# Designs tried in a protein design run: peptides against a protein of PDB entry 6DSZ. Part 3

Target 1, 361 residues: chain A of PDB entry 6DSZ
Amino acid sequence: NYVVTAQKPTAVNGCVTGHFTSAEDLNLLIAKNTRLEIYVVTAEGLRPVKEVGMYGKIAVMELFRPKGESKDLLFILTAKYNACILEYKQSGESIDIITRAHGNVQDRIGRPSETGIIGIIDPECRMIGLRLYDGLFKVIPLDRDNKELKAFNIRLEELHVIDVKFLYGCQAPTICFVYQDPQGRHVKTYEVSLREKEFNKGPWKQENVEAEASMVIAVPEPFGGAIIIGQESITYHNGDKYLAIAPPIIKQSTIVCHNRVDPNGSRYLLGDMEGRLFMLLLEKEEQMDGTVTLKDLRVELLGETSIAECLTYLDNGVVFVGSRLGDSQLVKLNVDSNEQGSYVVAMETFTNLGPIVDMCV

## One batch from the design tools (peptide; aimed at target 1 D262)

Design b1_p8_5 (made by RFdiffusion4)
Pose (drawn by RFdiffusion4):
Structure b1_p8_5 (pose): chain A 361 residues (1-361), chain P 8 residues (1-8)
Amino acid sequence: as target 1 above (361 residues)
Amino acid sequence: SKPSFPSS
């Protein structure tokens, strides 16, 4: 027999922003399935540079540039456990994606977990963290000689884990995650020590959270902490400091995705399965000593995009809405809510044949 | 209150 592609996969599973082509090259990297798309934000709008294609299902896609690098290094993990670090290199008149490092990191003894694979990267590029299997947190240290991507497993006493994030602004690599056991689910803190290959007691106390907490947000350096998005209550955790708001405006649909807007983290974007688009706020309270603290949380609805699996703010009040169940699109957020109450205006839609349930000729 | 958005 013989199989050809009549149409490339159109559903968007992942999208990230960063400086990948050059420095201050606002790139939008869209992950479909086996395809990877790279764009440069120009005055025209989204203009592509190179659409590559891999022999795998892109499951983790993150950007970073470690200590002393020219441009961000892209990291990709295949669902069949193929890891690689890439670099856009336009040295010549052509374009080549050089593979700085690669290595298969499948464990012969783990069970894939509910909520699938998670790929997290250190705030200062100390290591790549993986949650492939239950009870096994995999660490991949980041240096130069680790070109044949080597790795080692730590053990995780917490068996059922929902979402994991690296915390900003800590003495060393620290992890914040939501895990489940009997008696509800909780949030616990750990410290990754890639010198002894162990877990150390984390920065702060284990808190009880909402029963349906589904997302953890890495809050940037000026504030530090973690934001946990559940079904009905949005909570902020940072050591002893703790804030939460529970607007009934949210419970109607589960919040699925989040995206950081400002570098400060004062504004965030949220998405419903009902197709909404929220703005999560961390309002500031600059005090006498010239320092900045955080006072409260406020969520107010912006309008509605399409159902988003990915979410990304690009530039000049524009957000790329990566839709898996429908058309991906481009959106302009305006201060003046011109029509009705929707601060959201569609600019461009991308044909997504969506989940093809049935068909005929 | 109206929300604000980053601009260039």

Design b1_p8_5_s1 (made by RFdiffusion4, then SolubleMPNN; from b1_p8_5, 3 letters changed)
Fold by OpenDDE base, seed 2:
Formats: structure tokens, sequence, C-alpha cells
Structure b1_p8_5_s1 (fold): chain B 361 residues (1-361), chain A 8 residues (1-8)
């Protein structure tokens, strides 16, 4: 009987940053298959606080702060469609992870989407949206006192959704998504009515985007709107303003992850399949009326890291690079480049032992 | 908020 000591998973499949342990603490949360690691970000680095075993592979992990909560709550969805909302509680040295709500959101009928599970949270915390199955958008209303996560489906006419986000600054919860049809890829928006359990017409659409448009980034106010990332182009749209760039440097490898640097959405980190790290910059123009509009988009190559599955800007130019294929890293972004033209310096490396091959004997 | 990491 070989007791294979089950090595803890080391491959990172998700990371998020927020204020989970307290209102003041900056946390890094790392998903490693069925394990959740919680860190406090300190001046000295990452301080481990808690490791939690989950009842399945983490597929979605998002922090959100409902109205009247002092700190963020954590939404987790597993690959087997178990959903929970978690709260961190500390009493002295005792640390508890409390399940505020849970539910199974699996449908008996539906084709699981080939692009996998997408989970998103409305910026105003009105609902969680889930794209689990083709032609369905699942909604979980966010109610304070409900321990049971209840969900309903809205039929989506667009069967092949590539990516979806909730937009900022919308009176009603509004999704923006890239979808594919026989004519190509397109961007569309829908308002989500919780009351009527239906979609209403969204504020804008953009037909015939780049054929390889793969990611949507919701941009906060004052810009609003969304960024659409493709293989060859990066586009911005907010209904009134459209702008596209096609920097040659992004054609070399597919951008696969992103993370917002500035709360106002002025900068984003982008990671590609070669481990290149980019900064996407939104250049502002202040109008005479005090409105802020997008003037231009710019992409800058910062340097090279491990191939990111997820990126998280922490603070003071420090970035966590969560890697599934390689070693995860804590890196520093510098103002000045080194002799090789890189703005990236590795601070710490976290060894990835590779996938635990579950030898199903 | 105080910067989490020291400014170099």
Amino acid sequence: as target 1 above (361 residues)
Amino acid sequence: SKPVFPQG
C-alpha cells in the first residue's frame, strides 16, 4: 500500500485581490485546484493567513462588497457547480471561514459551454451572473439574508458567448459580451431585469469586431464602457466613443489574462501565452465641461514573467503572477528599464511541481 | 492608505 502523500497543488488557476480579512487589509487570494490560500499583503511581502480546502476545483473566485458590508465577501463556484459566498471572521487568533450562503447551480438540461465556466458579479452587487451552458445566462440575486443561493436562467439568443462582464455605471445591471455567429464575432449589451427575469436592450452593440476577440474588460467610471481584446487589436467602446489600436507587438502571442491597476481604469496589466507582461494605458482627455473622455489607447511591453493564468496588481508596482504552466511569481514593476529594456524584476518565485497526475488506477 | 510595499 503506497500511501502517496497527496502533494498540495501548486499550479495556480485563479487569483484575486481585495479586502477579505478586514476593511484595511489588502489580501491576495490564490486558487490552486481545490485549495484556497489567503495572504495579507504587507510591506514585508505576502503573509499567509489561512489555507482552505474546497469541495471541488475552484472555477470562479471573485471578491465583492455588498452595500453595508465593512469588508469583501468571496464568491466561489466549483467546476461541479457548487456555489458559495464566504466571509472571513477572526476572533483573536481564531480564524474562521464562514459560509454565508451556498447552493448548487447545476442545470439538468443544457450543453456545457466549450469555453468553460464564466462567473461575474455586478459592480453594484445586485447579482451574480453565470455562463455555464450555451444559450443560458444564470442569475443569482444577491440578498443579504438569504443563506440559500437561488438562481434562475435567462435565455440567451447568442449561443456562443466568448466572454462576458457586467458594465459599470449602469442604472440596471448590464452585461457586455463577445459572441460568435456565422458572420463573425460581435459585441452586444443587455440589461438584466431581476423583476421580469429577462433581458432588455442594452445601451450599445458593435457588430463585426476582430475575428479573434476573446476578452471583455469592463471599464469603471469616468470612462465607462468596455475594452475588447483580440489577437491583433484592442478596442474601446462605451456607446459614444469607439477607439481601436492594433499594436504589432501583441500579434506575437495571444493575450490570455488581464488585471486592472488603477481604480479609475486608466491602466491594465496584460499577460500573453509567452509570459510577456504589458501595460495597457487609457489616455484621458478632460473636456471643458469637466467630463473625461478616452483620447487614446497605448500598449507598453514591461517585460517577461512566467506564463500568467492570472495577474493581480497588489500595490506600489508589485504584481502577483499566478501561473498554471510555470512557477508563480511576485514581481516588481520599475519606472526605469534595466539594461535589457525590462521594467520587471522578480522578487519571489513559487515553485510549481506540475499537475498531480491523478493516476486513476 | 499607506503603501503596502515600501517605496524604493
Scores: peptide ipSAE 0.121, ipTM 0.807, DockQ to the pose 0.131
OpenDDE base, seeds 1, 3, 4, 5: peptide ipSAE 0.007, 0.022, 0.015, 0.083; ipTM 0.484, 0.513, 0.483, 0.779

Design b1_p8_5_s2 (made by RFdiffusion4, then SolubleMPNN; from b1_p8_5, 3 letters changed)
Fold by OpenDDE base, seed 3:
Order: structure tokens, then C-alpha cells, then sequence
Structure b1_p8_5_s2 (fold): chain B 361 residues (1-361), chain A 8 residues (1-8)
């Protein structure tokens, strides 16, 4: 009797930080194929709370806090288009993960996008947006009383969306996206009307961006707008202000992931395909009227880590580096560099045993 | 917020 110890997946394909277990707890949530691991971040390190098996590979994992909720809820979409909203509930020693809502969002007709599944949540929690198929944007309205996730599609004229985010500080839910056409790559915005189930003209657009523009970062207030990351350039646009930098250091390897450090969007971690970790800094200028504008963008090399699939800032300069290709890490960001000029120190390493072929027996 | 990791 070979007890095949079912080897748990170790490759990380997603990670998020928030307040999932309580309003006061800081949590790290890690997606490893079909498994969700939940940790509490403590002074002693990561404390495991619960592991959850999902009915499919996790493709999207996002925390969000609807108005009047005391803690974050978790949205999950699987690669087979099963969607759910999860809540953590503890009663004494009993820990339950409750499904608040669920649904299947698969369409009978559509070409699955080559760039994979994109799932985004409106910062005001009005809707979830999904780019699953070319030429379609799926909307899931967020309603507290709805146990069944219902979705509708809006047609996109832009067939080749590269990345998409919801913007902050918009009266109506507004998406910003990079798309490709025969003339190159472009950035466009649309307002999403829940009532009319259509797109309206967004606040701004930028035609003919860098040919390799690949990521959109929505910037919170007071800055607002978006950052567009390419291979050679990083640009900011908010409708009123445009700023671009082309730091030579980012040309060496493609940036593949990002995470916001400060709640106000002043700093972002960037990871590239060589495992280099960068800080993107937004320098502010305060106007006489109290408005805050972007003065400059700066990129600093922090050091080297495992090749990140995902990054998440925890607290006190500690970062979780989720890796698919290598070992995942907890790293400390220091104010001062070491003798080698690195600001990064590895605190803990989590061995990646490689892709476990999930033989679901 | 209580520091979650030792302040080194």
C-alpha cells in the first residue's frame, strides 16, 4: 500500500494582502493552483489559519470591502469560470469559509482571450469586471442580497485588450485599458453604465503608447489616473497630466508584476523576469489650493529575489514574493543598503517542488 | 497598528 502522500502544490500563482479574518487582522492569502492558504501576519511571522480546496485552478483572487462590511470579502474566479464571493467566519474555535454568492460566468459563444483571464473590482464595489473573451467585457453587479452571481456582457470594439483596471475617484465605474490594433498599442477609458448595460465615453485616451505597454496600474486619490508600464517606459496619465520616464535600468528585463505599497499610491513594488525588485515612486507636489499633483516618477533598484509571479507588501517593509518558477520568499526591505548595494534581505524561503500535476483521483 | 514583524 503505497501511501501516495498527495504532494500539495507549492508553485504560487497569486497572492493578496488585506483584512479577511477580522477588521484588525492583517492577512496574507496565497493561491497555489486549486489551493488557497490563509495566514495571519504576526510579529513572529506568518501564522497559518486555514487551507481551502477550490473546485478548480484559481485564475482571479481579489479582496474587496463593500460599504458597511467590517472586513474584506474574497472574490475568486476559477479557470473553468466558476465565480464565488467568500467570507471568513470564526465562532470560538470553529472556523468556516462561507460562500456569500456563487455562479458560473462561462459564455456559450466567444473566443477565450490569448492573454488569459482578467478580473477586476471597482474601488467603490459597484461591480466586478471580467475580460474572459475577445470583444466582450463581462460585468457582475455587486448586490448584498444576491446569493447568485448574475452577469451580463458589454461589447468591446477593441478586440485585443492587454490589461484593464477600474480607475479610482470616478462618479461612474470607469475602466482603463491597454489594447492592440494594427497601428500599435493604445490606452483608452470607458464609463460602465449598469443601468443601460453599455459603455459611455471615458474621461481620456492616449493613442500610440509604447509598443510593449503591458500593464495598467490604477492610482488612488489624491493622484488618480493610471500608470502604464512598458518595456522601455513608465507613463502616468489622469486626463489632465501626462508624464513619462524611460529609465535605462528597466530595459534589461521585462516587468511582469506590481503591488501598491502605500494606501495613497505613492509607492509601488515592481518585479521583472530576472527576479529584480524595484520601487516605483510617485513624487507629489502640493498646490496652494490643497490639490496634490504628480511632480515626477522615479524607479529605484532594491535588489534581487526569486522571479515573482506576484508581489504583496505586508507591513514594516516585509514583502511576500510569490514565485511560480522558483522558491517563494518573505523579504525585508531595508532603508540602508548592504555591502553589495542591496536593500533586500531574505527572511524566509518556501521551497517550490515544481508543478505538481494535480492527478485528481 | 502593532508592528507585524520585528522592527530591526
Amino acid sequence: as target 1 above (361 residues)
Amino acid sequence: SKPTFPTG
Scores: peptide ipSAE 0.048, ipTM 0.711, DockQ to the pose 0.109
OpenDDE base, seeds 1, 2, 4, 5: peptide ipSAE 0.010, 0.038, 0.048, 0.046; ipTM 0.462, 0.659, 0.713, 0.689

Design b1_p8_5_s3 (made by RFdiffusion4, then SolubleMPNN; from b1_p8_5, 4 letters changed)
Fold by OpenDDE base, seed 3:
Structure b1_p8_5_s3 (fold): chain B 361 residues (1-361), chain A 8 residues (1-8)
Amino acid sequence: as target 1 above (361 residues)
Amino acid sequence: MKPVFPQG
């Protein structure tokens, strides 16, 4: 009896950092196809806490903290449109992952978007937004006592959305998105009315952005606004201020992932298709009235890692590099460069065994 | 396991 121990998936397709197990614990959550791995980040390294099997491939994984919650909740959407909100509970040595809410958000009618599933959460936890189908934006209201995730659709005039995020510091939930039409790529904003179940005009738009603009980063207060990442340029816009840079170093390979380092949005990690790791820096200017404005944007090459599918900053310059194509890594960011000019040191490598071909024998 | 946070 060869117990073919079904090899667990090793390719990483998502990772997030937050306080899921407790208010005090720092956690790393890793999505590997249908598996969710939960770690506590310690001074000694990653301590495994729990592994959870999901009823499908994880397509969206986001931590969020509603008002009055002591720790983060986890939103998961599968590739088959099963949504859930998960809570970690521990009682002594007993560890339970509790489903607080669940639902299926599949539509009977709609063209699945070519850029795949996008799931986003409003920073004030008013709603979850989903771009699943062309010309539709799905909204899941976040109500504390709702065990059933109910959703509704709002029609989008823009049929080809590339990326979308909720903005910070908005009175109403506000989305910012890159879209493509026959004239090129553009950035637009909409306010989302939960009451009327419609879009209202957003605070700003930018027509005719870079042709290869592919990612939106929502920037926290005090800066606010969004960063738009292209092939040749990085731009910032908040309705009042526009700033663009075109550092030659980013033209060599496409940026494919990002992660916020500082809670105030002053630094971001960027990963490209060659495994280069960059730091994007937002330089602040403090005005005499106490307002903080963006002075400049800067990009620095830190070094090389495995090709990142996802990045997450942990703490103390430690970064988890989640890779689908190569080995995942824990890396240390140093203040000083090594003899080769790299600021990146590999601390641990997690072997990727590649796609598990389930050969049903 | 190498300490993720070397106290140095």
Scores: peptide ipSAE 0.033, ipTM 0.614, DockQ to the pose 0.064
OpenDDE base, seeds 1, 2, 4, 5: peptide ipSAE 0.008, 0.011, 0.013, 0.010; ipTM 0.448, 0.465, 0.510, 0.464; seeds 1, 5 fail the geometry check

Design b1_p8_5_s4 (made by RFdiffusion4, then SolubleMPNN; from b1_p8_5, 3 letters changed)
Fold by OpenDDE base, seed 4:
Structure b1_p8_5_s4 (fold): chain B 361 residues (1-361), chain A 8 residues (1-8)
Amino acid sequence: as target 1 above (361 residues)
Amino acid sequence: MKPTFPSG
């Protein structure tokens, strides 16, 4: 009986940062197939705290802080539609990851979307939204006392959703999404009514965006609105203001991931299919009435990393580059460029051993 | 916040 100890997965398919272990700790959470790794970010580097085995491949991993919680909770959805909300508890040396809520959100009817599973959380923690199947948007209401994750579906008229996010600063939970129809790609918004279990008309829409528009970034206050990333263009819209840029440098390779650097949404990291790392900058203009508006968008090339599946800014210019195809990296962003014009320095590299081929020998 | 990484 050769117990082939299955090698631990090394390919990263998701990463998030937040305050999961405590209110004071900065954490990095890494999803590697069925494995969740939890680190504390320290002055000396990443300190491993706990590894958790999940009952399936992690498809969605998001941190969120409901009102009255001192630290972040973790939402996980697996590729087999098992959902849970996890909490970190430590009592002395004993570390426990407790399940606050769980449920299976699989539908018996529906076509799984070709663009895969999308999971999003309302910034005000009112609900979780899931795009699992074409023509359906699943809602999980967030309630403190609910140990069982109950979900309902709302019909989407838009069958080909490319990406979706919840917007910030909305009275009602509001989604913004890119979709494709026979006329091209478009952006639309909907308000989500928990009471009526339906969509209401959202605050704005933008028809005929770039044909290859692929990602939505929800922008926090004071800017609000969303960024739409395409192959050739980056656009901003908040209902009142529209701004588009088409920097030639982004045409060379498709942007595939992003992460917010500043809490106010002034800067974002962008990663492309060639491992180039960019900074997207939102320049502010303060109006006479004290309102902040977007003045300009700018993209800067920072350097090259492993091809990112996910990015997360940690602190003090340190970024985790989660890679599925290559080695994951911890990198430092410097103010000054090196001799090659790069602002990126690799601090640590995590070897990717490649896909676990289940060779039944 | 205490810097989590040394300012190099």
Scores: peptide ipSAE 0.117, ipTM 0.787, DockQ to the pose 0.111
OpenDDE base, seeds 1, 2, 3, 5: peptide ipSAE 0.080, 0.081, 0.073, 0.113; ipTM 0.775, 0.787, 0.763, 0.800

Design b1_p8_6 (made by RFdiffusion4)
Pose (drawn by RFdiffusion4):
Structure b1_p8_6 (pose): chain A 361 residues (1-361), chain P 8 residues (1-8)
Amino acid sequence: as target 1 above (361 residues)
Amino acid sequence: SPELKELH
């Protein structure tokens, strides 16, 4: 027999922003399935540079440039457990994606978990963290000689884990995650020590959270902490400081995705399965000592995009809406809600044949 | 929303 592609996969599973082509090159990297698309934000709009194609299902896609690097290094993990670090290199008149490092990191003894694979990267590029199998948190230290991507497993007493994030602004690599056991689910803190390959007690107390907490947000450096998005209550956790708001405006649909807007983290974008688009706010309270603190949380609806699996703010009040169940599109957010109450205006839609349930000729 | 002013 023989199989050919009559149409490339159009559903968007992942999208990230960063400086990948050069410095201050606003790149939008869109993950379909086996395809990877790279764009440069120009005055025209989204203009591509190179659409590559891999022999795997892109499951983790994150950007970073470690200590003393020219441009961001891209990291990709295949669902069949193929890890690689890439680098856009336009040294010549052509384009080559050099593979700085690669290595298969499958464990012969783990059970894939509910909520699938999670790939997290340290705030200061100390390591790559993986959550492939239950009870096994895998660490991949980041240096130069680790070109044949080597790795080691730590053990995780917490068996059922929902979402994991690396916390900003800590003495060393620290992890914040939501896990489940009997008696609801909780949030616990750990420290990753890649010198002893163990877990140390985390920065702050284990808190009880909402029963349906589904997302953890890594809050940047000026504030620090973690934002946990559940079904009904949006909570902020940072050591002893704790804030939460529970607008009934949210319960109607589960919040699925989030995206950081400002570098400060004062504004975030949220998405419903009903197709909404929220703006999560961390309002500031600059005090007498020239320091900045955080006072409250406020969520107010912006309008509605399409159902988003990915979410990314590009530039000049524009957000790329990566849709898996429908057309992905481009959106302009305006201060003046011109028509009705939707601060959201569609600019461009991308044909997504969506989940093809049935068909005929 | 006045929060969108800084995005422009």

Design b1_p8_6_s1 (made by RFdiffusion4, then SolubleMPNN; from b1_p8_6, 6 letters changed)
Fold by OpenDDE base, seed 4:
Structure b1_p8_6_s1 (fold): chain B 361 residues (1-361), chain A 8 residues (1-8)
Amino acid sequence: as target 1 above (361 residues)
Amino acid sequence: MKALESLE
């Protein structure tokens, strides 16, 4: 009986950063198919803490901190629609990943969306939203006492959702999404009523965005609103202000991932299909009344990396580049460019051995 | 580059 020790997956499907192991530790969490890797970010690099096997391919992985929790909790959804909320507990040398809540969120009826599973968490931790099937938005209310994740569906009239996020600074949980209809792509918002289990009209909409608009970034306060990323343009809208840029440099390759650098949403990393790394900058204008408004958007090329599936800004200009197609990297952003004009220096490379074909023999 | 200021 040759126990073929299945080679550990090396392709990265997702990454998140936060304070999962403690309030003080900065963590990097990496999803590699069915495997979750937990690291502590140190001055010396990534320190491995724990590896966790999941009962399926990780499709969604998000950190969130409910009100009154000292550290982040982890939401995971698998491709088989198993949902869980995980907590890290350490007692001396004993490390346990505890399931705070779990549930299966699969529906018996529904067409799985062609753009895959989308999972999002309300910034105020009121609910989790899931786009699993066309024409449905699933809601998981977040309640501290519920060990069983209960979900309900709200009918979504927009059948072809491209991307969706929860907005910041909303009295009620509010989603912003890009969708496609026969007239093109559009942005719409809905408020989510937990009480009535329905959508209410959101604060704003933007019809006829760029035809290839593919990503929504929710912007935190003080700016609020959302960034919409397309192939040719980047737009901002918050209900009161609209701004669009069309930098020629982004037309060369499609932007496929993003990550917020500044907590206030002033900077974002962008990665494209050629492995180019950009900084998106939100320039602020302070009004006489003390309100902060968006003055301008700009994009700057930083350098090249492996093709990112996900990006995570850590600290001190260090970025994790999670790659599915190539080697993942830990890179340093430098204020000064090198001789080639790049601001990116590779610190560490993590070899990707390619897809594990589970040949069931 | 201004984009990379305050990351150190």
Scores: peptide ipSAE 0.271, ipTM 0.893, DockQ to the pose 0.802
OpenDDE base, seeds 1, 2, 3, 5: peptide ipSAE 0.270, 0.266, 0.266, 0.269; ipTM 0.893, 0.893, 0.893, 0.893

Design b1_p8_6_s2 (made by RFdiffusion4, then SolubleMPNN; from b1_p8_6, 5 letters changed)
Fold by OpenDDE base, seed 1:
Structure b1_p8_6_s2 (fold): chain B 361 residues (1-361), chain A 8 residues (1-8)
Amino acid sequence: as target 1 above (361 residues)
Amino acid sequence: MEALKSLE
């Protein structure tokens, strides 16, 4: 009986940072195909805590903290549309990952979207939103006592959604999305009514954005609104203020991932297809009435890393670079550049052994 | 770089 020790997957397809093990611990969670790895971030590096096998390829992985929870919960959606909400529990040395809720959210009828699965969580934890199929937005209401993830669909008039996020600071759950029609790409907002199971008119829209606009970043308060990232431009809109930049440096390669550095949304990491790492900066202006507004946007080149599938800022200038195509890295951002002009130093490298062909014999 | 201040 050859126990073929199935080689563990090494390619990273998702990562998230939060407080999953406790309120005090900073965690890094890494998705590697069907495997979830949980680490505690320490001054000495990443301490492994637990590994979890999932019943399918992880397509969505998001941390969220419902009102009255002491630590974050984990939402996972697989490529086979199995959804679950996971909780970490530790009792002495015994570590358990508990399924609080689960469900299958597959529809019998629908065209899977070409841009793949998108999963988002309302910042106030009122609902989960899923873009799985063209012309549909799936809503999972978040209820504490519900062990069964129930979902309903709302019809989208916009058939070709590119990316979607929930906005911050909205009285009702509000989505912001980039979509394509015959006239080009556009940004629109909708309020989501749980009661009526329909969309209401959102606070703003922006018609005729850049033709290659591909990503939406929801910006927290005090700025609010969203950032739209394209091939040639980065734009900000919050309903009252519009600002666009077109830094030549981003035209060299497509930006493919992003992560928020500051809780207030003042800085974001950006990664491109060449493994370049950027900082996007939101410069604030304080008005005489104490209102904070966006003054300017800037992009700074930090250095080079492995090609990021996902980025997550940890703490103390440390960034995890999750790579599908290359080795994942733990990197340090330094205030001073090295001799090569880079502000990025690799601290640790995690070898990617390539796609594990699951030869099911 | 000023953009990296407060990360130390």
Scores: peptide ipSAE 0.339, ipTM 0.920, DockQ to the pose 0.835
OpenDDE base, seeds 2, 3, 4, 5: peptide ipSAE 0.329, 0.338, 0.334, 0.334; ipTM 0.918, 0.921, 0.919, 0.919

Design b1_p8_6_s3 (made by RFdiffusion4, then SolubleMPNN; from b1_p8_6, 6 letters changed)
Fold by OpenDDE base, seed 2:
Order: structure tokens, then C-alpha cells, then sequence
Structure b1_p8_6_s3 (fold): chain B 361 residues (1-361), chain A 8 residues (1-8)
């Protein structure tokens, strides 16, 4: 009897930062297949707090703070469509992860989307949105008193959604998404009516974006709107302002992940398939009336890391690079470059032992 | 502004 000691997964498939353990603590949460690791970010580095086994592969992991909560809650969706909202509770030295709500959001009818599961949360915590199946957008209303996550579907005319986010600063929950049709890729917005369980016309659309447009970043106020990242271009649109850049440096490898650095959306980290780390900058222009508009977009190469599956800016120029294909890293961003022109210094490396090949014997 | 300003 070979007791194969099931080695703990080391490949990272998601990471998020927020205030999960307390209002004051900065946390890093790392998804490694079925395992959730919770850290406190300290001046000395990452302090492990808890590891949690999940009832399936983590497909979505998002922190959110409903109105009147002192700390963030964690939404998790598994690849088997089990949804939960988790809360951290500490009583002295006793640490509990409490399920505030749960549900299975699987549909009996629907084609699973080829681009996989997308889960998003409205910035005002009105709902969770899920793209699980082609031609459907699933909505989970967020209600404090409901232990059962109930979902409904809205039909989406756009069958091939590439990426979707909720926009900031919208009176109603508003999604922005890249979709593909026979004419190419496009960006569209919809308002989501919880009451009527339907889409209303969104504030703007952009037809015929770059053919390889793959990611949407919702930009906070004061800018608002969205960034659309392609293979060759990065574009911004908010309904009133449009800007596009095509920096040659991004053509060398596909950007695969992003993370917001500044709360106001002035800077974003970008990671590509070669492990290059970029900063995307939104240059502001202050108008005479006190309005802030986007003046320009700029991309700067910071350096090289492991190939990021996910990026998380922590604090003080420290970035967690979650890698599926290589070793995860904690890196420091420096104002001054080294002799090689890199602004990135590895602080810590977390060995990835690779996929556990399930030898089905 | 440097891309890395105010990260200290």
C-alpha cells in the first residue's frame, strides 16, 4: 500500500489582498487549487495565519466589503459551481473561517464557456455577477441576512464574452464586457436591474476594438470607465473620453494579468507570458472646474519576475507574484533601477513543485 | 512622475 502522501499544491491560481482578518490587517489570500492560504502582510514579510481546505478547485476568489461590515468578506466560487461567502473570526487564539452564505449556482442547461468561469462583484456590493455559460449572466443579489446564495440568470445576447467587470460610479450596477462576434471584438455596457431581472442599456459601447482585446479593467472614480487590454493596444473609455496607446513593448508577449496599485486607479501592474512586469499609468489632467480627466496612458517596463497567473500589490512597493508555471515571488519595486535597468528585486521565492500528476493507477 | 514614485 503506497501511501502517496498527497503533497500540498504549490501552484498559485489566484491571489487577492484586503482586510479579511481585521479592519486594520492587510491580508494576502492565495488560492492553490483546493487550498486557501491566508497571510498577514507585515514589515517583516508574510505571516501565515490560516490554511483552509475548500470543497473544490477555487475558480473565483474576491474580497468585498458590504455596507456596515468592518472588514472584508471573501467570495469563493469553485470549479464545481459551489459558491460561498466566508468571514474570518478570531476569538483570542482561536481562528475560525465562518460560512456566512453558501449555494450551488450550477445550471442544468447551458454550455460552459470556453474561456472558463468569470466572477465579479459590484463595487457597491449590490450583487455578484457570474459568467459561467454562454449567453447567460448569473446574478447573486447580496443580502446580509440571506445564508442561502440564490441566483438568477439574465440572457446575454452576446454569446462569446471574453472578459467582464462591474464599472465604478454607476447608479445601477453596470457591467462592461469584451465580446466577440463575426465582425470582431467589441466592448459593451449593460445596466443590471435586480428588480426586473433584466439588462438595460448601458452608458456606452465601443464597436470594433482590437481583435485580441482580452481584459477589462474597471477604473475607479474620478476617472471611471474601463481599460481594455489587447495584444497590441491598451485603450481607455468612459463614455466621454477615449484614449488608445500601442506601445511596441507589449507586442512581444501577451499581457495575462493585472492589479491596481493606487486606490484611485492611477497605476496598474501588468504581467505578461514572459514574466515581464509593467506599470500602466493613467496621467491626469485637472480641469479649471476641478474635474479630473485622463490626459494620457503610459506603460513602463519594471523588470522580470516569474510568469504571473495573478499579481497583488501589497504596500510599500511590495508585490506578490502568484505563479502557476513557476515559483511565486515576493518582489520589491525600487524607484531606482539596478545596473541591468530593472526596478524589480526578488525578496522571497516560493518553490512550485509543479502539477501533481494524478497518476491514475 | 516616476512610475514608482510614492511606493516608499
Amino acid sequence: as target 1 above (361 residues)
Amino acid sequence: MSALESLE
Scores: peptide ipSAE 0.198, ipTM 0.856, DockQ to the pose 0.672
OpenDDE base, seeds 1, 3, 4, 5: peptide ipSAE 0.196, 0.189, 0.195, 0.188; ipTM 0.857, 0.853, 0.855, 0.854

Design b1_p8_6_s4 (made by RFdiffusion4, then SolubleMPNN; from b1_p8_6, 5 letters changed)
Fold by OpenDDE base, seed 3:
Structure b1_p8_6_s4 (fold): chain B 361 residues (1-361), chain A 8 residues (1-8)
Amino acid sequence: as target 1 above (361 residues)
Amino acid sequence: MPALESLY
């Protein structure tokens, strides 16, 4: 009996950091196709806690903490539109991953979007937003006592959404998105009414952004607003302030992923298609009234890694580089550069064996 | 069906 040990998937398609096992534990969660791996981040490295199989490829994986929860909950959406909210429970040595809520969010009518599945969570945990189909925005209200995830659709006039995020510091849940029409790419905002199940006019818009604008980053308070990443430019907008930079170094390769380093949104990691790792810095200016405004944006090249599908900052300058095309890595960010001018040192490498061809024998 | 299968 050749136990063909079914090779576990090694290609990473998502990663998140938060406090999933407890309020005090720092966790790294890694999605590898249908597999979820849960680690505790320690001074000695990654300690494995649990591995779980999902009934489908993980398409969205986000940690969130509703008001009154002591630790983060995990939202997962599969490529087959199965949604769940997961909770970690430990009783002595017994570890359980429990389903708090679940549902199927597939529509019978709609064109699946060519840019794939987008799932986002409101920073105040009022709702989950899903862009699954062209011309539709799906909303899942977040209710504590509901074991069944119910969703409704709001019609979008904008048929070709590139990326979408919820903004921070908004009285009502507010989305910011890049979309394409025959005239080019644009940025727009909408308020989402849970009561009326409709969009209201958002606080701002920007028509005719860079033609290759591909990513939206929602910026926490005190800055607020959003960063828009293109091929040639990085722009900031919050309704009152606009700032753009066009650093020549980002023109060499497309930025494909990002992760927030500081809780206040002062720094972000950026990864490109050549495996270059950048730091995006938001320089603050404190006004005489105590308000904090954005003074400038800067981009610094840190070094090279495996080509990132996803990035997540852990702690103490340690970053997990989740790779689909190459080996995943733990890397250390240093304050001083090495002799080659790199601030990045590889600490650990996780071999990617490539696509597992399920040979059904 | 439960959304999760425990591998371990």
Scores: peptide ipSAE 0.024, ipTM 0.611, DockQ to the pose 0.016
OpenDDE base, seeds 1, 2, 4, 5: peptide ipSAE 0.010, 0.015, 0.008, 0.019; ipTM 0.555, 0.600, 0.530, 0.587; seed 5 fails the geometry check

